# Peptides against a protein of PDB entry 3EFO, part 198

Target 1, 262 residues: chain A of PDB entry 3EFO
Amino acid sequence: SQLADLYKSCETDALINFFAKSAFKAVLHQPLKVIREILVNQTAHMLACYRKNCASPSAASQLILPDSMKVLPVYMNCLLKNCVLLSRPEISTDERAYQRQLVMTMGVADSQLFFYPQLLPIHTLDVKSTMLPAAVRCSESRLSEEGIFLLANGLHMFLWLGVSSPPELIQGIFNVPSFAHINTDMTLLPEVGNPYSQQLRMIMGIIQQKRPYSMKLTIVKQREQPEMVFRQFLVEDKGLYGGSSYVDFLCCVHKEICQLLN

## One batch from the design tools (peptide; made by RFdiffusion4, then SolubleMPNN)

Design b2_p24_7_s2 (from b2_p24_7, 11 letters changed)
Fold by OpenDDE base, seed 1:
Structure b2_p24_7_s2 (fold): chain B 262 residues (1-262), chain A 24 residues (1-24)
Amino acid sequence: as target 1 above (262 residues)
Amino acid sequence: VPLSEEHLKELEEKIDAELARRAA
């Protein structure tokens, strides 16, 4: 059918880019609550239409997603939780304005990374590999107290260290004997010169080269105050200021679809 | 009707795979 072809041609990244720009334009003349409701409504309507007209019959307890939109709920939830649409007090007006303007000019690839960061377990780095480590889901559940993670969203880069990070890796990265000795005020990694340090720097370089903006590096220790800023980029988790977890959002969307179809 | 846990697990596996692919 014509509708089926339409859904097959849709790409989540393009849709999110469109929705983001539309929403971020709307913040100038509509309440944030209304904008968020519109986004959820649009998502539900699109998926309800698919279920009604394109999908095979399925149980009411199932959420049916087109293949082209299988991760749409993930990214839509990220959009809804963005500081531009969620007026978080810890984010300045200037920062929100800045991010809004950036997104308004972002291409599809840039907005994709912006809304869903890369989270890399660098404690598993193979110094002999030329490939980036496999990214993990942006959730606290994927972190480990024994791990070291690099997060990047095209604008910011974070190096997160668990309280039980291996001392040998800490020494390899920072040339200090322990977690307690790491200076989190630095914005650049030292040039220690060992293979692990060089590999990490190379990875950071690769990530940076793919992005139009220079990402500032922030070193974050687990359980220290600055970690709260880092946690905001774990976009699948429940937000502190009205944001839903990914799973909660799925349930919300499902409920709204059911309401539309009944 | 709430989402079934079984379906949610299946869906999550697909989503996880897709996100992994995108990050590669």
Scores: peptide ipSAE 0.548, ipTM 0.936, DockQ to the pose 0.836
Fold by OpenDDE base, seed 5:
Structure b2_p24_7_s2 (fold): chain B 262 residues (1-262), chain A 24 residues (1-24)
Amino acid sequence: as target 1 above (262 residues)
Amino acid sequence: VPLSEEHLKELEEKIDAELARRAA
């Protein structure tokens, strides 16, 4: 059917870009609560329509997603948790304005990375491989105290170190003997010259490629104060100033769809 | 009707795979 073809042709990245820009434009003349409700309703309506008209009959306990929209709920939740759409007074007007303007000018590829960062387990690097390590979900549950992770969203780059990060890797990256000796005020990694250091630098270079802005590197130690900033980029978790986890949002969307169809 | 745990697991596997693909 024509409708089935439409869903097949839909691209989540394009939809999120459109929804983001529409929502961020609406901020100027509509309450944030209303904007968030509209986004959720639009998501639910799209998926309800698919379930009703395109999908095979399924149990009410299942959330049926088109293949082209498998990650739509993930990205939509990230959009809803963006500071521009949050009503919390702790978020400055300047920060809202800044991010609003950034997104309004972003292309589809840029907004994709912006709303859902890449989180790479650097501690698993194979120095003999030219391939990037497999990314993990942007959640605290995927971090480990023994791990080192690189996060990038097109604007910021973070190197997160667990409190139990391997000393040999710390030595390889920073040329210091232990976690305690790492200076988090640095914005550049030293050129240690060993294969691991070179590989990490290469990966960082690859991530920086094709991005319109130079990403500043921030080194973050687990359990230190600056980690709070890093955690804001773990977009599948509950936000510092509110917002649902990914799982909570899925349940919410499912509920709305069921209400529309019953 | 709440989402079934079994379905959620299957969905998560698909989402994991798709997100991994996007990051590559």
Scores: peptide ipSAE 0.570, ipTM 0.938, DockQ to the pose 0.811
Fold by OpenDDE base, seed 2:
Structure b2_p24_7_s2 (fold): chain B 262 residues (1-262), chain A 24 residues (1-24)
Amino acid sequence: as target 1 above (262 residues)
Amino acid sequence: VPLSEEHLKELEEKIDAELARRAA
């Protein structure tokens, strides 16, 4: 059907870009609560329409997503949890304004990365490989106390270190003997010169490529206060300021779809 | 009707694969 073809042609990244810009524009004129509700409703309606008109019959206990929108809920939840759309007073007006303006000028590729960061397990690096390590989901559940992870969203770059990070990797990256010796005030990695350090720097370089802004590096130690900032970029988790986890959001969307179809 | 755990698992696997693909 024509409608089925439409859904097939829809690109999640483009939709998120559109929704983000629309929502961020609306912030100037509408309450944040209303904007969030609209976004959720739009998501539900879009998916309900697909289920009703395009999808094969399925059990009511299933959330049916077009292939082209398979990750739409993920990104939509990220959008909803963005500081621009949160009503919490803890979020500075300046930060909201800054991110709002940035997103308003972002292309589809940039906004995709912005809303859903890359989280790379650096501790699994193959120094002989030219490929980036496989990204993991942006959730604390994918972190390891023994691991080292690089997170990037096009604006910020974080190097997160587990409390039990391998000393040899710490030595390789920072040229210090232990986790405790890492200076988190540094914004640049030292040029240690070993293959691991070189590989990490290469990866960071690749990530920085094609991004309009230079990403400042922040070193984050697990269980230190700055980790809280890092955790805000784990976008699939429950947010500090009341945002839903991805799973919770899926359930919410499913519920709304069911309501629309009943 | 709540989401079935089985379906959620299947969906999660698909989403995981897709996100991995996008990040590559």
Scores: peptide ipSAE 0.549, ipTM 0.935, DockQ to the pose 0.845
Fold by OpenDDE base, seed 4:
Structure b2_p24_7_s2 (fold): chain B 262 residues (1-262), chain A 24 residues (1-24)
Amino acid sequence: as target 1 above (262 residues)
Amino acid sequence: VPLSEEHLKELEEKIDAELARRAA
């Protein structure tokens, strides 16, 4: 059917870009609560329509997603949790305005990375491989105290170090003997010159080359105060300011779909 | 009717695979 074909042709990234720009434009003249509700409703309506008209009958306890929109809820939740759409006094007007303007000018590729960062377990790097490590989900559950992770969203780059990060890797990256010796005030990695350091720098370079803005590097130690900032980019988790986890959002969307179809 | 845990697990696996593919 034409409708089925339409869903097959839809790209989540394009949809999120559209929804983001629409929502961020609406911020100027509509309450944030209303905007968030509209986004959820639109998501539910699209998925309800698919379930009704395109999907095979399934149990009411299942959330049926078209293949092209499998990750739509993930990204939509990220959008909803963006500071621009949060009604929190802790978020400065300047920050909100800044991010709003940035997104309004972003292309599809830029916005998808902005809303859902790339999180790379660099402690698993193979210095002999030219491939990037496989990204993990942006959740604290995917971090490891023994791990080192690089996070990038097109604007910011974080190097997160677990409290039990391997000393050899710390030495390789920072040329210091231990976790405690790492200076988190630095915004550049030292030129250590070993293969691991070079590989990491190469990866960072690859990530940077694909982005229009220069990403400042922030080094974050687990359990230190700056980690709180880093955790805000773990977009699948509950937000610092009360945003839903991804799972919670799925449940919310499912509920709305059921209401529409009943 | 709430989402079943079994379905959620299956869905999560699919989503995980897709996100991994997208990031590759």
Scores: peptide ipSAE 0.583, ipTM 0.941, DockQ to the pose 0.841

Design b2_p24_7_s3 (from b2_p24_7, 12 letters changed)
Fold by OpenDDE base, seed 2:
Structure b2_p24_7_s3 (fold): chain B 262 residues (1-262), chain A 24 residues (1-24)
Amino acid sequence: as target 1 above (262 residues)
Amino acid sequence: VPLSEENLKKIEEEVDAALAARAA
């Protein structure tokens, strides 16, 4: 059917870009609460339509996502948790305006990275490989106290260090003897020159390539106060300002779909 | 009807695969 073909050809990134720009335009004329409700409603309706008309027969209580939209709920939740759509006084007007304007001019490729960062376990780097490490889900559950992770969203870059991160890697990256000696005020990694340092710098370079803005680097130590800023980029977790976790959002979408179909 | 654990697990597997494919 034509409808089935539509879902097969649908690109989640394009949809998110469209929804983001539409929502960010609407913030000038509509209450944030209404905008968020519309986004959730549209998500549920699209998925309900698929369930009704395109999905293979199954129990009505089953959540079924089209192949082309497996990550739609993930990204939609990220959009909903963006500061532009939050009504929290802790978010400055300037920050809202800045991010709004950024997204309004973003292409599809840029917006997908902006809403869902890359989180790379760099402690597992193979210094002999030119391949990027496999990204992990943007959740605290994927972090390790023994690990070192690089997070990038096209605008910001974070290097997160677990409290038990390997001293040899710390030495390799920062040329200091221990975790405690790492200076988190630095915005550039030192030129240590060993293979691991070189590989990390290469990875950072690759991530920076083809991005419209130079990403500022922030060094983050686990359990230090600045880590809270980093945690806000773990977009699948519950937001600091009341945003839903991905799982909670998924359940919410499922509930709404069921209401539409039953 | 709440989302079942089994269904959630299935979705998670699919999302993991999809995200991995995007990152590649």
Scores: peptide ipSAE 0.614, ipTM 0.946, DockQ to the pose 0.762
Fold by OpenDDE base, seed 4:
Structure b2_p24_7_s3 (fold): chain B 262 residues (1-262), chain A 24 residues (1-24)
Amino acid sequence: as target 1 above (262 residues)
Amino acid sequence: VPLSEENLKKIEEEVDAALAARAA
């Protein structure tokens, strides 16, 4: 059907970009609560329409996402959890204004990366491979105390190190003997020169390519205070300021869809 | 009607696949 074709051709990244810009424009003249409600409502309506008109026969209570929108709820939740749309006194007006303006100028590719960062398990790097490691879900559940992860959202780059990160990798990256010796005040990786270090630098370079902003590197140790800042970029988890986890949001969307269809 | 665990698992698998495809 024509409607089915529409959903097939619908690009989630473009939608998120549109919703983000629309919402961020609306914050100037509408209450945040209303904006959030509209976004959730729009999400539910789109998915309800698909369920009603395009989805294969199934139980009415089943949540079904079109192929082109499998990640729509993920990204929508990220949008809803952005500081621009959160009414929290802990968030400065300047920060909110800054991020608002950034997103208003972002293209589709930039905005998708901004809302949902790349999280790469670099501890699994094959120094002989030219392939980037596969990104993992942006959740604490995907981290490991034994792992080292690179996170990038187009504006910031974080190198997260588990408390039990392999000493050989630590030495390979930082040229220090242990986790405790890593200086987190560094914003640049040292030129160690071994294959692993070179590969990591290459990956960082690739991530930086074609991004409009130079990403500052922040080194984060697990269980240290700066990790809290890092954790806010694990966008699928529950937010620090009341934002829902992805799963909770998904349940919320499902509930609203059911209400629309019943 | 709450989202069933089975449904959630299915969605999770689909999301994993979709995200993996995006990264490829």
Scores: peptide ipSAE 0.631, ipTM 0.949, DockQ to the pose 0.759
Fold by OpenDDE base, seed 1:
Structure b2_p24_7_s3 (fold): chain B 262 residues (1-262), chain A 24 residues (1-24)
Amino acid sequence: as target 1 above (262 residues)
Amino acid sequence: VPLSEENLKKIEEEVDAALAARAA
């Protein structure tokens, strides 16, 4: 059907870019609450339409996502949790204005990375491989106290170190004996020169490549205060300022779809 | 009406696969 073809041709990244720019334009003349409700409503309506007209026969209570929209709820939740759409006094007007302007000028490729960061398990690197490590879900549940992770969203880059991260990797990256000796005030990794260090630098370079902005590196130790800033970029978790987890949002969308169909 | 654990699990598997494909 034409409708089925439409869903097949739909790309989540393009939709999110469109929704983001539309919403961020709307903040100039509509209440934030209304904008958020519209976004959720539009998401539910699109998915409800698919369920009604395109989905294979299944239980009415099941949530079914089309292939082109498997990650739509993930990214939509990220959009909803962006500071531009949050009415919290802790968020400065300048910060909202800054991010609004950034997104308004972003292409599809840039916005998808901005809303959903890459989180890479650096501790699993194979120094003999030229491939990037597979990204993990942006959630604290995917972190390990024994791990080292690199997070990048096109604007910021974080190197997160677990409290039990391997000393040999710490030595390889920072040329220091232990976790306690790592200086988190640095914004550049030292030129250690070993294969692991070189590979990490290469990965960072690849991530930075073709990005419009130079990403500042922040080194974060687990359980130290700066980790709170890092955790804000774990976008699938519950937000600091009242944003829902991905799972909670998914349940919300499901509920609304059911209401539309029943 | 509530999303079942089984349904959630299925979706999570699909999302994992989709995200992995995007990163590749």
Scores: peptide ipSAE 0.612, ipTM 0.945, DockQ to the pose 0.781
Fold by OpenDDE base, seed 5:
Structure b2_p24_7_s3 (fold): chain B 262 residues (1-262), chain A 24 residues (1-24)
Amino acid sequence: as target 1 above (262 residues)
Amino acid sequence: VPLSEENLKKIEEEVDAALAARAA
């Protein structure tokens, strides 16, 4: 059907870019609450329409996502949790204005990375492979105290170190004997020269490639104060300022779809 | 009607696969 073809051809990244820019423009003349409601309603209506007209027969209570929109709820939740759309006094007007302007000028490729960062398990790095490690979901649940993770969203880059990170990897990356010796004030990794260090630098270079802005590296130790900033980029988790987890949002969308169809 | 655990699991598997494909 024509409608089915529309959903098949739908590009989630383009939709998110459009929704983001539309919402961020609307901030100038509409209340934030209304904007958020519109975004949720639009999401629910699109998915409800698919469920009603395009999806294969299934129980009415089932949440069905089209192939082209499997990650739409994930990214929509990230958009809703962006500081521009949050009405919290803890968020400065300057920060809202800054991020608003950034997104308003972003292309589709930039905005998708901005809203949902890459989180790479560096501790699993194969020095004999030129392939990037497989990214994990942006959630604290995917971190490990024994792991080292690289996070990037096109503007910021973080190297997160678990409290039990392997000393051999710490030595390989920082040329220091232990976790305690790592200086988190540094913004550049030392050129240690071993294969692991070289591979990590290569990965960082690949991530930086084709990004319009140079990402400053922040080294983060688990359980230290700067980790709080890092956790804000774990976008699938519950937000610091009251934003929903992905699961909570998914349930919310499901409820609204059911209301539309029942 | 709340999402069933089975439905949630299925969605998570699909999302995992979709995100993995995007990162590749």
Scores: peptide ipSAE 0.619, ipTM 0.946, DockQ to the pose 0.759

Design b2_p24_7_s4 (from b2_p24_7, 13 letters changed)
Fold by OpenDDE base, seed 3:
Structure b2_p24_7_s4 (fold): chain B 262 residues (1-262), chain A 24 residues (1-24)
Amino acid sequence: as target 1 above (262 residues)
Amino acid sequence: VPLSAEALEQIEEQIEAELARRDA
């Protein structure tokens, strides 16, 4: 069917880019609340239409997504939680304006990374491997107090350190004896020269080379105040400024779809 | 009708795979 073909042709990455740019343009002349409602409504309608016209019969308790849109909800939630679409006094007008302008110029690949960061478990690095570690989901549940994680969204890079990070890794990365000795004011990792340090630097380099903008490095210690900034990039979690977790959003979308089909 | 646990699991299984594809 024509509809089936349409859904096959609509990839999530392109859709989220389109929705982001459309929404961010609309911010100039529509209330944020309305924009968010439209985005959710559009998402629900698209998925409801698919379920009605294209999907195989299934239980009402299931959320049936086109193959091309399996991750649409997670990205949509990220978009909805972006500072540009949030009406919170804690977010400066300048920050909103800045991010709005950035996204308006982003390509499909850039926007995907921007909305859903890459989170890498650095503590699992194999110094003998040339491959990057597999990214984990952007949620606190995927972090470990014993772990070290690198987060990148194309604009920012964070190195998050668990309170129980291995001392040997700390020594390897920072050339200091313990977690407490790490200086979080540093924007560059020291050139320690050991294999682990070199591997980490290589990974950071690879990530940077794929992006048009230079990402500033922020070192974050678990349970310190600056960690709150880092946690904002854990986009699947409940946002500090009232954004839903991914799971909650998914349930919301499902509910709306069901309402449309009943 | 609430989203079932099984339904959620099915969707969750796709996320990591798609993200991996994105980052490859």
Scores: peptide ipSAE 0.388, ipTM 0.895, DockQ to the pose 0.736
Fold by OpenDDE base, seed 2:
Structure b2_p24_7_s4 (fold): chain B 262 residues (1-262), chain A 24 residues (1-24)
Amino acid sequence: as target 1 above (262 residues)
Amino acid sequence: VPLSAEALEQIEEQIEAELARRDA
C-alpha cells in the first residue's frame, strides 16, 4: 500500500530532526507544555496509524513499530527531555537559547548524536584493535563501578570513572597511581605515551573529527558532585528535572496508541 | 493493556542494532 511505502521511507533520524526543529521553532510562540503534548500525540498517532493500516494483527500487549521507527520513542523521549523543552527554573535562558540555535542548524546525523549520545566502554579497549568499542545504551544500568566510559554528544565529551576503576588503566590514562589522585579539573588527557593512552586519544580524535564543534573534555569521578551533570546525558534514565525514563515513556506511548485504536 | 516484557526485550535488541549501525 501507499501508506506502507511511506512508513518504509520515513527514517527516524529524519523525523526526530524535523520534530526537534519544529518544536524548537514553536517554543517562541507556544507554551512548552503544549509543545510536549503535541509531540507525544503526533508520535502516538503515527504509530497508531501504522498498527491499524500496515501491521499484521497482534496482541494488544505488543508495541508494533515499523522497521524505520524502531528507535523513534527513544529519540522522542530524548527530545522531550531536552532543556529547550523543559520549564525548570534551574535551566538558564542562555542555555536554552544556545541549544535551540544549535539544533535549528543541525543536520540529521548531528541531531541524532546530540539527542542520544555515544557511550563507549573504554575499559574494554583492545589496544591491538583499530575498531571503536561498541557503544552501550545511555543508562546508569550500563555503567560499572569497575569501568571507564567515554560519552560524547557532539558538544560535550565526558570521561567517567568508576570508583573501582582498574588502577592500571588509571595509570595508563592519567599517569597517577590511583583513583583518588585523578584531577578532575583537567580538560586534557596527559600524553602518557603507552598504547592504551594512545588508543584512547585516537578514539577521542575520531569522535571529534566527525563533529563540527570542538568538544571540551570533562573528567568525572563516580560519586562526586560533577557526576550529576554527567548523569543528565544518560538520556534513557529518569531525568533530573522530572523527565521520564525511556521505559516509562514507551509505556506511555503504548497506552496512548491503544486508546486511539480501541 | 500494558506492554509485555517480551515486547520490551524485542525493542531493546532493535535499539542496540540501530545504535551499532549509527556508530559504524
Scores: peptide ipSAE 0.392, ipTM 0.896, DockQ to the pose 0.730
Fold by OpenDDE base, seed 5:
Structure b2_p24_7_s4 (fold): chain B 262 residues (1-262), chain A 24 residues (1-24)
Amino acid sequence: as target 1 above (262 residues)
Amino acid sequence: VPLSAEALEQIEEQIEAELARRDA
């Protein structure tokens, strides 16, 4: 069917870029609450239409997504949780304006990374491999106190260190004996020259080379105050200033789809 | 009707696969 072909041709990354720019333009003329409702309704309507017209019959407890939109809900939740669309007094007008302008000029690839960062488990690095480690989901549940993680969203880069990070890795990366000795005011990694240091620097370089903006490195220790800033980029979790977790949002979308089909 | 555990698991697997493709 023509509809089935349409869903096959639709790419989530392009769709999210479009929705983001459309929503951010609408901010100037419509209340934020209305914009958020429209985005959710559009998402649910699109998915309901697929289920009704293109999908094989399935149990009501299932969420049936076309192949091209399997990650649409997670990205849509990220968009809805962006500071531009949140009605919280804690978020300054300047910050909203800044991020709005950034996204309005972003291409598809840039916006995709911006809304859903890469989170890499650095502690699992094979120093003999030239391959990047597999990214994990952007959630606190994927972090470990024993781990070291690199997060990048195209604008910012964070190196997060668990309180129980391996001393050998700390020494390899920072040339200090322990977690307590790491200086979080540093924005550059030292040139230690060992395989761990070299590998991490290579990874950071690869990530940077793919992005149009220079990402400043922020070193974050677990349980220190600056970690709160880092946690804002764990986009699948419940936001500090509002917004649903991915799971909660998924349930919300499912409920709305069911309502449309019933 | 709430989402089933199986449905959630399937979606999780799909997300991870798509993220892997994105980052390749």
Scores: peptide ipSAE 0.380, ipTM 0.892, DockQ to the pose 0.732
Fold by OpenDDE base, seed 1:
Structure b2_p24_7_s4 (fold): chain B 262 residues (1-262), chain A 24 residues (1-24)
Amino acid sequence: as target 1 above (262 residues)
Amino acid sequence: VPLSAEALEQIEEQIEAELARRDA
């Protein structure tokens, strides 16, 4: 059907870029509450239309998404949780203005990474591989106290270290004997020269080369104060300043779709 | 009607596959 073809052509990355720019333009003229409601309603209506007209019959307990929009709810939740769309006194006007301007000029690829960061399990690196490790979901549930993770969103880069990170990896990355000796004030990794250090630096370089802005590196130790900043980029979790977890948002969207179809 | 565990599992698989495609 023509409608099915339309959905096939509507890729999530382009849609999110469009929705983000539209919403961030609207903040100048519309209340934030209204903008958030519009975004949720548009999402629900789009998905309800697909279910009604294109999807095969399924149980009411299922959420049927078109292939082109299978991750739309994920990114939409990230958009809704962005500081530009949150009415919180803890968020400065300058920060809102900064992020608004950034997104307004972002291309499709940049906006994807911005709203949903790449989180890489660095502790699983194969020093003989030329491939990047497979990214994990941006949630605390995917972190490990024994792990080391690299997070990148096109603007920031974080190296997160679990409290039980392997000493051999710490030595390999930082040339120090233990977790306690890591200096978190560093914005650059030392050139230790071993294969693991070289591989990590290569990975960081590859990530940076794909982005238009130089990403500042922040080293984060688990359970230290700066970890709170890092956790804000775990976009599938509940945000500090509000917003739902992805699961909660998905349930909300499902509820709205059911209401539209009944 | 709440989402089933099966529904969530299916969506998770789709998300992981799409993220892998994006990051490749």
Scores: peptide ipSAE 0.382, ipTM 0.890, DockQ to the pose 0.679

